# Designs tried in a protein design run: peptides against a protein of PDB entry 8PQO. Part 135

Target 1, 252 residues: chain A of PDB entry 8PQO
Amino acid sequence: VLLKEYRVILPVSVDEYQVGQLYSVAEASKNETGGGEGVEVLVNEPYEKDGEKGQYTHKIYHLQSKVPTFVRMLAPEGALNIHEKAWNAYPYCRTVITNEYMKEDFLIKIETWHKPDLGTQENVHKLEPEAWKHVEAVYIDIADRSQVLSKDYKAEEDPAKFKSIKTGRGPLGPNWKQELVNQKDCPYMCAYKLVTVKFKWWGLQNKVENFIHKQERRLFTNFHRQLFCWLDKWVDLTMDDIRRMEEETKRQ

## One batch from the design tools (peptide; made by RFdiffusion4, then SolubleMPNN)

Design b1_p20_8_s4 (from b1_p20_8, 13 letters changed)
Fold by OpenDDE base, seed 5:
Structure b1_p20_8_s4 (fold): chain B 252 residues (1-252), chain A 20 residues (1-20)
Amino acid sequence: as target 1 above (252 residues)
Amino acid sequence: MKMELYKLIANLTINNYLKF
């Protein structure tokens, strides 16, 4: 098991982020070919538990069409079915990913708190002290080009070059996080993303767990760079506007 | 599992924040 807490600081409010996240994923999904194929939604319902209110979803990702033919032919039954259970109670979210074949030997859990701070809270997910000792805190700086792979880099998605016309935010210089404290009119937040990866196959555990974390970090970095650089596209949208966009996308 | 599968899973986890 490998745990890391990714802390993504953004020059947006917690309330703004809710809209921006929804918009940015909708926009990113349009650019991915075959987005809805092989996705089965089993459950999509409101939930209430221990004072937490939100939306619960259970999806199955059927990966048979997404892997090469030789992998599909050799894969054990259930190995290409990925279950995703998600509890969305913004500003808290939890996602649990499992596989039918691997059962308890495979887990990806992503727990996110969105807080109006600069990533300074320790153990925001309230882990036991012994478990918290084994968590690596990883800061993602959306302005730091060195954290972006050359193949993922786009100049139009570079926070160090982008300036929002609507809000005046950006470009983000090397000291942008420190400067936020002095900018009374610029909101800020941190997304605390605790990622738990478990892969219990002897000889491959560390390799696979580290690989998954590398992919998650890459995804979080690129996504939040896009979210910020698309600020002028979504900052004036309401949650009702987002819901309409989602409904329109489902009809295509 | 191919590198592409983990990228897909990672993209899916972000998409879950959206559609509901």
Scores: peptide ipSAE 0.030, ipTM 0.696, DockQ to the pose 0.052; fails the geometry check
Fold by OpenDDE base, seed 2:
Structure b1_p20_8_s4 (fold): chain B 252 residues (1-252), chain A 20 residues (1-20)
Amino acid sequence: as target 1 above (252 residues)
Amino acid sequence: MKMELYKLIANLTINNYLKF
């Protein structure tokens, strides 16, 4: 098991981020080939538990059409079915990813708190002290080009070049996070993403767990760079606007 | 499983906030 807490600081409010996240997810999904093909939604309902209120989803990703033929032919039964259970109670979110073949030997859990701070809170997920000692805190700087793979880099998605016309935010210079403290009119937040990866397979555990973390970090970095650089596209949208966009995307 | 499959899984996590 490998745990890392990714801390992503953004020059947006917690409330703004809710809109921006949903918009950016929808926009990124449009750019992916195959849309909702191979996604089965088993459950999509509101939930309430222990004072937490939100939306619960259970999806199955059938990856048979998304992998090369040779992978499909070699994959054991259930290996290409990925279950995603998600509890979205913004500003708290939890996602649990499992696989039918690997069962208890495979887990990706992503727990996110969105807080109006600069990533300074320790153990925001309230882990036991002994467990917390094993968590690596990883700061993602959306302005730092060195954290972006060359193949993922787009100039139009570079926070160090982007300036929002609607809000005046950006470009984000090397010291942008420190400068935020002095900018009374610029909101900020941190997304604390605790990622737990378990892959129990002899000889491959560390390799696969580290690989998954590398991919998650890459995803979080690129996603939040996009979210910020798309600020002018979503900052004036309401949650109702987002819901309409989601419904339109389902029809495509 | 091939490592390429886990890359795909990681990419799918972006959709966890979608209603569909």
Scores: peptide ipSAE 0.028, ipTM 0.674, DockQ to the pose 0.056
Fold by OpenDDE base, seed 1:
Structure b1_p20_8_s4 (fold): chain B 252 residues (1-252), chain A 20 residues (1-20)
Amino acid sequence: as target 1 above (252 residues)
Amino acid sequence: MKMELYKLIANLTINNYLKF
C-alpha cells in the first residue's frame, strides 16, 4: 500500500471550484475517444451516513471495447470491469476504484477535502498518527511547466500565459502562490487529495503502485491547469446550469 | 482523463497476466 497526499492550490474559491470541476470533467470527457461508451451507471442517489450528506454513484467501466481483441480473449473474467464508487459530499469527496477479478488485491481510493487555504493543513483527512507519518505530501504547482510532460503541454492550457478576462486572474508567475496572500480580492483554495493505492501482486506491488501514483499526479496536474485556463467558460455558470448541461449530455 | 486512468489500469492488469 502506498499513500500520497496531493495538494493542488488554485486561485479560485471553494464554491467556484465546485462549478469549475463539474464543467471541466464534462469538457474533458467530450475530448476522450468513445465518450460514455462502456460506462454503466448502476446507482445514482442521495445518501446520508454519519452526518455526511451527498450523492452516491456506482459506475462500471466495461473496457472490453477499449482493448485489442487478443487482450479481450486472454483477459480473465471480470478483469476488464472496473467499478467506481463515489461519495460526493462537497467540499468532501471520496472515490473507490476496484476490479472484479483482483477483488481485495486492488484498490485505488481518492479522498479529497477542498479548503480555503494554501495547502498548509497537516493531516486534514484525520489519519492515525502511525499512518500519517508514512504519507508523502506532494505539492502540485499548476504554473510550473517542469511538472508537465511535453506531450501534454498546450499553450492555451498554460496558467503562466493565461489571463482571465472575466476575473482578471492570471497569468501565474513563479511566485504566484506567495503573491495570493497579499491579493485580498483573489480567492484561493487547496484540494487535498489523499490517494491510497493497493496492488497486491508478488514482485509487482511497488512498481505498479508507484506507476499509478505517477499517473494520478499527471492527471491532477493537467486537469487543474485546464480548470484554471477555462475559468472564463465556467465562472458565470451556476450549479443549476451544470445540472442542465449534464441532463442534455445524457440525452445525446 | 478518468478514462485514461481506466485504460492504464486495464493495460497494467492485462500486461501482468501476459507475463505469466
Scores: peptide ipSAE 0.024, ipTM 0.618, DockQ to the pose 0.623
Fold by OpenDDE base, seed 3:
Structure b1_p20_8_s4 (fold): chain B 252 residues (1-252), chain A 20 residues (1-20)
Amino acid sequence: as target 1 above (252 residues)
Amino acid sequence: MKMELYKLIANLTINNYLKF
């Protein structure tokens, strides 16, 4: 098991981020899922637990059509079915990813708190001390070009070049986080993303767990760069606007 | 083969943000 807490600081408010996240996910999902093909929604319902209120979703990603034929032919039964269970109680979120073939030997858990701070809270997820001491805190700087793979880099998604017309935010220079503290009119937040990866295959555990973390970090970096650079597209949208857009997308 | 599958799984985690 490998745990890392990714801290993503953004020059947006917690309330703004809720809109921006949903918009950016909808936009990014068009490119990754191929329009929702192979996604089965088993459950989509409100939940309440221990004062946490939100939306619970259970989805199955059927990857048979998304992998090469030779992979499909060699894959064990259930290996290409990925289950995603998500509890969305913004500003708290939890996602649990499992696989039918791997069963208890595979887990990706992503727990996120969105806080109106600069990533300074320790153990925001309230882990036991013994567990917390094994968590690596990883700061993601969305303006740092060196954290972006060349193949992922787009100039239109570069926070160091982008300036929001609607808000005046950006471009983000090398010291943008330090300068942000002195900018009274610029809101800020941190997404604290505790990622737990379990892959219990002898000889491959550490390699796969580290690989998954590397991919998650890459994903979070690229996503939040997009989120910021798309600020002018979503900052004036309401949650009702987002819901309407989601409904329109489901009808297509 | 496994690496491509894991990349896909990682990319699908963007749905963690599809909260509503």
Scores: peptide ipSAE 0.029, ipTM 0.687, DockQ to the pose 0.054; fails the geometry check

## One batch from the design tools (peptide; made by RFdiffusion4, then SolubleMPNN)

Design b1_p21_1_s1 (from b1_p21_1, 12 letters changed)
Fold by OpenDDE base, seed 5:
Structure b1_p21_1_s1 (fold): chain B 252 residues (1-252), chain A 21 residues (1-21)
Amino acid sequence: as target 1 above (252 residues)
Amino acid sequence: GRTTQYYLDIGKLIFDLLLKY
């Protein structure tokens, strides 16, 4: 088991992020090849548990059509079916990813708290002390080009070059996080993303767990760079606007 | 209203895993 807490600091408010995240997910999905093919939504309903109230979703990702023929032929039964259970109680979110074949031997859990701070809180997810001491805190700086793979880099998605016309935020210089403290008119937040990866296969556990973390970090980095650089596209949208956009997408 | 998507598609991540391992 490998645990890392990714802390993504953004020059947006927690309330703004709720809109921006949903917009950016929708926009990023449009840019992906293959669309929603192979995605089965089993459950999409509100939930309430222990004071947590939000939306619960259960999706199955059927990867049979997305992998090469040789992978499909060699894959055991259930190996290409990925289950995603998600609890969205913003500003708290939890996603649990499992596989039918691996069962309890495979787990990706992503728990996120969105807080109006600069990533200074320790153990925001309230882990036991023994577990917390094994968690690596990883700061993602969306302005740091060195954290972006060359193949992922786009100038139009570079926070160090982008300036929001609507808000005046950006570009983000090398010391942008420190400068935020002195800018009373610029909101900020941190997404604390605790990622738990378990892959119980002798000889491959560490390799696979580290690989998954690398991909998650890559995903978080690119996504939040996009989110910020698309600020002018979503900052004036309401949650109702987002809901309408989602409904329109379902009809296409 | 119901939100249907709050996290990015994990398909690519899993695809990369299957190709590498």
Scores: peptide ipSAE 0.032, ipTM 0.715, DockQ to the pose 0.176
Fold by OpenDDE base, seed 3:
Structure b1_p21_1_s1 (fold): chain B 252 residues (1-252), chain A 21 residues (1-21)
Amino acid sequence: as target 1 above (252 residues)
Amino acid sequence: GRTTQYYLDIGKLIFDLLLKY
C-alpha cells in the first residue's frame, strides 16, 4: 500500500472551485472523442451518511473497446471492467476504484478535502498516527512547467501565461504562492487529495503502485492547470448552469 | 473525457501486466 497526499493550491475560493471543477470535467469530456463510450452508470443518487450529504455514483468502465483485440483475447474475465464508486459531498469527496478480476488485491482510493488555506493543515483526513507517518505530502504547483510532461503541455493551459479578464487573476509567476498571501482580494484554497493505492501482486506491488501515483499526479496537475486557465469560462456560471452543461455533454 | 483518458492509462497498465505474466 502506498499513500500520498497531494496538495493543490489554487487562487480560487472553495465555492468557486465547486463550479470550476464540474465545468472542467464536463469541458474536458467534450474534448475527447468517444469519452463516454464504455461507461455504464449503475447508480446515481443522493445519499446521507453520518451527517455527510451528497451524490453517490457507481460507474463501471468497460475497457474492452479501448484496448487492442489481442488484449481483449488475453485478458481474464473481469480484468477490463473497472468499478468507480464516488461520494461527492463537496467540499469532501471520496472515490474508490476497483477491478473485478483483481478483487481485494487492487484499490485506488482518492479522498479530497477542499479547504480555504494554503495547504498548511496536517492530517486533514484524520488518519491514525501510524498510518499518517507513512503518508508523503506532495505539493503540486500548477504554475511550474517542469511538472508537466512535454506531450501534455499546451500554451493555452499554462497558468504562467494566462490572465483572467473577469477576475484579474494571473498570470502565475514563479513566486505566485508567496505573492498570493499578500493579495487580500484574491481568494485561495487547497485541495488535499489523499490517494491510497494498493496493488498486491508479487513482484509488481511497488512498481504498479508508484506508476499509479505518477499517473494520478499527472492527472491532477493537468486538470487543475485547465481549471485555472478556464476561469473566465466558468467563474460566472451557477450550479444550475453546470448541471445543464453536464446533461448536454452526456448527450454527445 | 478526462476520466476516460485516465482509465485508458489503467488499461495500458493492464496490458503491460498481461505481457509480463
Scores: peptide ipSAE 0.024, ipTM 0.653, DockQ to the pose 0.511
Fold by OpenDDE base, seed 2:
Structure b1_p21_1_s1 (fold): chain B 252 residues (1-252), chain A 21 residues (1-21)
Amino acid sequence: as target 1 above (252 residues)
Amino acid sequence: GRTTQYYLDIGKLIFDLLLKY
């Protein structure tokens, strides 16, 4: 098991982020090959448990059409079915990813707290001390080009170049986070993403767990760069606007 | 509304994993 807490600082409020995240997820998904193909939604309903109230979703990703034929032929039954269970109780979110074939031997868990701070809270997910000592804290700087793979880099998604017309935020210079405290009119937040990766197969555990973390970090980095650079597209939207957009998309 | 999705390209991740291991 490999745990890392990714801390993503953003020059947006927690309330703004709720809209921006949903918008950016939808927008990013449009650019994916195959989009919603092979996605089965089993459950999508409100939940309330232990004081947590939000939306619960259970999805199955059928990857049979997304892998080469030889992979499909070699894959055991259930290996290409990925289950995603998500609890969205913003500002707290949890996603659990499992595989039918691997069962208890595979787990990706992403727990996120969105806080109106600069990533200074320790153990925001309230882990036991013994568990917390094994968590690596990783700061993601969306303005740091060195954290972006060359193949992922797009100038239009570079926070160091982007200037929001609607809010006046950006571009983000090398010391943008330190300068936020001096900008009274600029909100800020941190997404604390605790990522737990388990891949129990002997001989491959470390490689796979590290690989998954690398991909998650890459995803978080690129996503939040997009989220910020798309600020003018979503900052004036309300949650009701987002819901309407989602409903319209589902009807197409 | 849509539940927050943390993984945007799970297919690619699994694909890469299956090819490497």
Scores: peptide ipSAE 0.030, ipTM 0.708, DockQ to the pose 0.232; fails the geometry check
Fold by OpenDDE base, seed 4:
Structure b1_p21_1_s1 (fold): chain B 252 residues (1-252), chain A 21 residues (1-21)
Amino acid sequence: as target 1 above (252 residues)
Amino acid sequence: GRTTQYYLDIGKLIFDLLLKY
């Protein structure tokens, strides 16, 4: 098991981020291949548990059409079915990813707290001290080009070059976080993303767990760079606007 | 449609990235 807490600081408010995240997910997904084929939504309903209220979703991703033929032919039954259970109680979110074949031997869990701070809170997810000491905190700086793979870099998604016309935020220089503290009118938040990865196969555990973390970090980095650089596209939208967009999308 | 709805899912980004790279 490998745990890392990714801390992504953004010059947006927690409330703004809720809109921006939903918009950016939709927009980024449009730019990716694969479409919606192979996704089965089993559950999508509100929930209330232990004072937490939000939306619960259970999806199955059928990857049979997404892998090479030889993999599909050799894969055991259930191996290409990925289950995603998500609890969205923004500003808290939890996603659990499992596989039918691997069962307890495979787990990806992503727990996120969105806080109006600069990533200074320790153990925001309230782990036991013994567990917390094994968590690596990883800071993602969206303005730091060195954290972006060359193949992922796009100038139009570079926070160090982007300036929001609507908000005046950006470009983000090397000391943008320090300068942010002095800008009374600029909100900020941190997404604390605790990622738990378990891949319990002999000889492959460390390799796969590290690989998945590498991919998650890459995803979080690119996504939040996009989110910020698309600020002018979503900052004037409301949650009602997003809901309307989602509803219109469901009708297609 | 269902395909468009999938584009609104965070999971798509995760899995597309995992499959692509």
Scores: peptide ipSAE 0.031, ipTM 0.698, DockQ to the pose 0.099; fails the geometry check

Design b1_p21_1_s2 (from b1_p21_1, 11 letters changed)
Fold by OpenDDE base, seed 5:
Structure b1_p21_1_s2 (fold): chain B 252 residues (1-252), chain A 21 residues (1-21)
Amino acid sequence: as target 1 above (252 residues)
Amino acid sequence: GHTTQYYLDLGLLVFELLKKY
């Protein structure tokens, strides 16, 4: 088992982020080829547990059409079915990813708290001390080009070059996080993303767990760079606007 | 309902890795 807490600092408020995240997910989904095909929604309902209120979703990703024919032919039963269970109670979110074939031998859990700070809170997910001491804190700097793979880099999605016309935020220089403290008119937040990866196959555990973390970090980095650089597209939208957009997308 | 970020690409990458072993 490998645990890392990714801390993504953004020059947006927690309230703004809720809109921006939903917009950016929708926008990224439009750009994804074959999006929605092979996705089965089993459950989509409100939940309430221990004072937490939100939306629970259970989705199955059927990967049979997404993999080469030889993989599909050789894959064991259930190996190409990924289950995603999500508890969305913004500003808290939890996602659990499992596989039918691997059962208890495979787990990806992503727990996120969105806080109006600069990533300074320790153990925001309230782990036991023995577990917390094994968690690596990883800071993602959306302005740091060195954290972006060359193949992922786009100038129009570079926070170090982007200037928001509507808000005046950006471009983000090398010391932008430190400068935020002195800019009373610029909101900020941190997404604390605790990622738990378990892959219990002898000889491959560490390799696969580290690989998955590398991909998660890549995903978080690219997504939040996009979110910030798309600020002028979503900052004036309301949650009602987002809900309307979601409904329109479902009708297509 | 509402839009939720999902990790389909991650799943595909895991399988790509498994093909190498």
Scores: peptide ipSAE 0.042, ipTM 0.734, DockQ to the pose 0.333
Fold by OpenDDE base, seed 1:
Structure b1_p21_1_s2 (fold): chain B 252 residues (1-252), chain A 21 residues (1-21)
Amino acid sequence: as target 1 above (252 residues)
Amino acid sequence: GHTTQYYLDLGLLVFELLKKY
């Protein structure tokens, strides 16, 4: 098991991020061919548990059409079905990813707290001390080009070049986080994303767990760069606007 | 609901993993 807490600092408010995240996910989904194909929504309903209220979703990703024929032919039954259970009680979210074949031997859990701070809180997910000491805190700086793979880089999605017309935010210079503390008119937040990866296969555990974390970090970095650079597209949207976009994406 | 939430948490990761095939 490998745990890392990714801390993504953004010059947006917690309330703004709720809209921006949903917009950016929808937009990213449109840009991916067949992004919704093979996705089955089993459950989508409100939940209330232990004082937590939100929306619960259970989705199955059927990957049979997404993998090469030789992979499909060699894959055990259930190996190409991935289950995602998500609890969205914004500003808290939890996603649990499992596989029908691997069962308890495979787990990806993503727990996110969105806080109006600069990533300074320790153990925001309230882990036991013994567990917390094994968690690596990883700071993602959306303005740091060195954290972006060359193949992923787009100038139109570079926070160091972007200037929001609607909000006046950006561009983000090398010291933008330090400068943000002194800018009382600019909101800020941190997404604390605790990622737990378990892959119990002899000889491959560390390799696969580290690989998944590497991909998650890449995903979080690119996504939040997009989210910020798309600020003018989503900052004036309502939740009703977002719901319409979700319906449109669902039809594709 | 939040139908597109899956893409952020898993969908993009799955696509990136499958690109190597």
Scores: peptide ipSAE 0.037, ipTM 0.741, DockQ to the pose 0.148
Fold by OpenDDE base, seed 4:
Structure b1_p21_1_s2 (fold): chain B 252 residues (1-252), chain A 21 residues (1-21)
Amino acid sequence: as target 1 above (252 residues)
Amino acid sequence: GHTTQYYLDLGLLVFELLKKY
């Protein structure tokens, strides 16, 4: 098991982020071909548990069409089905990813708290002290080009070059976080993403767990760079606007 | 979606990695 807490600081408010996240997910989905193929939604309903209220989703990702034919032919039953269970109670979110074949031998859990701070809270997910001791804190700086793979880099998604016309935010220089403290009119937040990865196959555990973390970090980095650089597209939208957009998309 | 695509790609990459061992 490998645990890391990714901390993503953004020059947006917690309330703004909710809109921006939903918009950016939808926008990125439109830009990626085949993103909705092979996805089965089993459950999408409100939930209430232990005072937490939100939306629960259960999706199955069928990978049969995404892998080579020989893999599909040799794969055991259920091996190419990935289950995603998500509890969305913004500003808290939890996602659990499992595989039908691997059962208890495979787990990806992503738990996120969105807080109006600069990533200074320790153990925001309230782990036991002994468990927290084994968590690596990883700071993602959306303005740091060195954290972006060359193949993922796009100038139009570079926070160091982007200037928001609507808000005046950006570009984000090397000291943008320090400067942010002195800008009374600029909100900020941190997304604390605790990622738990378990892959219990002898000889492959460490390699696969590290690989998955590398991919998650890549995803978080690219996504939040996009979210910020698309600020002018979503900052004036309301949650009702997002809901309408989602309904319109479902009808297509 | 964006998340969906990444998880699909991740699944494929994991299988490719497993084939090497």
Scores: peptide ipSAE 0.040, ipTM 0.732, DockQ to the pose 0.506; fails the geometry check
Fold by OpenDDE base, seed 2:
Structure b1_p21_1_s2 (fold): chain B 252 residues (1-252), chain A 21 residues (1-21)
Amino acid sequence: as target 1 above (252 residues)
Amino acid sequence: GHTTQYYLDLGLLVFELLKKY
């Protein structure tokens, strides 16, 4: 098991982020071909548990059409089905990814708290001390180009170049986080993403777990760079606007 | 979405790794 807590600081409020996240997910999805193919939504309903109230989703990603024929032919039953269970109770979110074949030997869990701070809180997910001591804290700086793979880099998604017309935020210089403290009118938040990866197959555990973390970090970095650079597209939208957009998209 | 694509890519990579071992 490999645990890392990714802390993503953004010059947006917690309330703004909720809109921006939903918008950016939708926008990124539009740019992908075949992204929705093989996705089965089993459950999409509100939930209440232990004072947590939100939306629960259970999706199955069928990978049969996404893998080579020889892989499909050799794959045991259930191996190409990925289950995603998500509890969305913003500002708290939890996603659990499992595989039917791997059962308890495979787990990706992503737990996120969105807090109005600069990533200074320790153990926001309230892990036991013994577990917390094994968590690596990883700060993602959306303005740091060195954290972006060359193949992922786009100038239009570079926070160091972007200037929001609507809010006046950006561009983000090398010391933007420190300067943010002095900008009383600029909101800020941190997304604390605790990622738990388990892959128990002997000989592959470390390789696969590290690979998954690398991919998650890459995803978080690119996504939040986009979210910020798309600020002018979503900052004036309301949650009701987003919901309408989602409903319209589902009907198409 | 982008998230879905990453999961698909991850799945493919895992299978490729499993084939090598």
Scores: peptide ipSAE 0.034, ipTM 0.710, DockQ to the pose 0.521; fails the geometry check

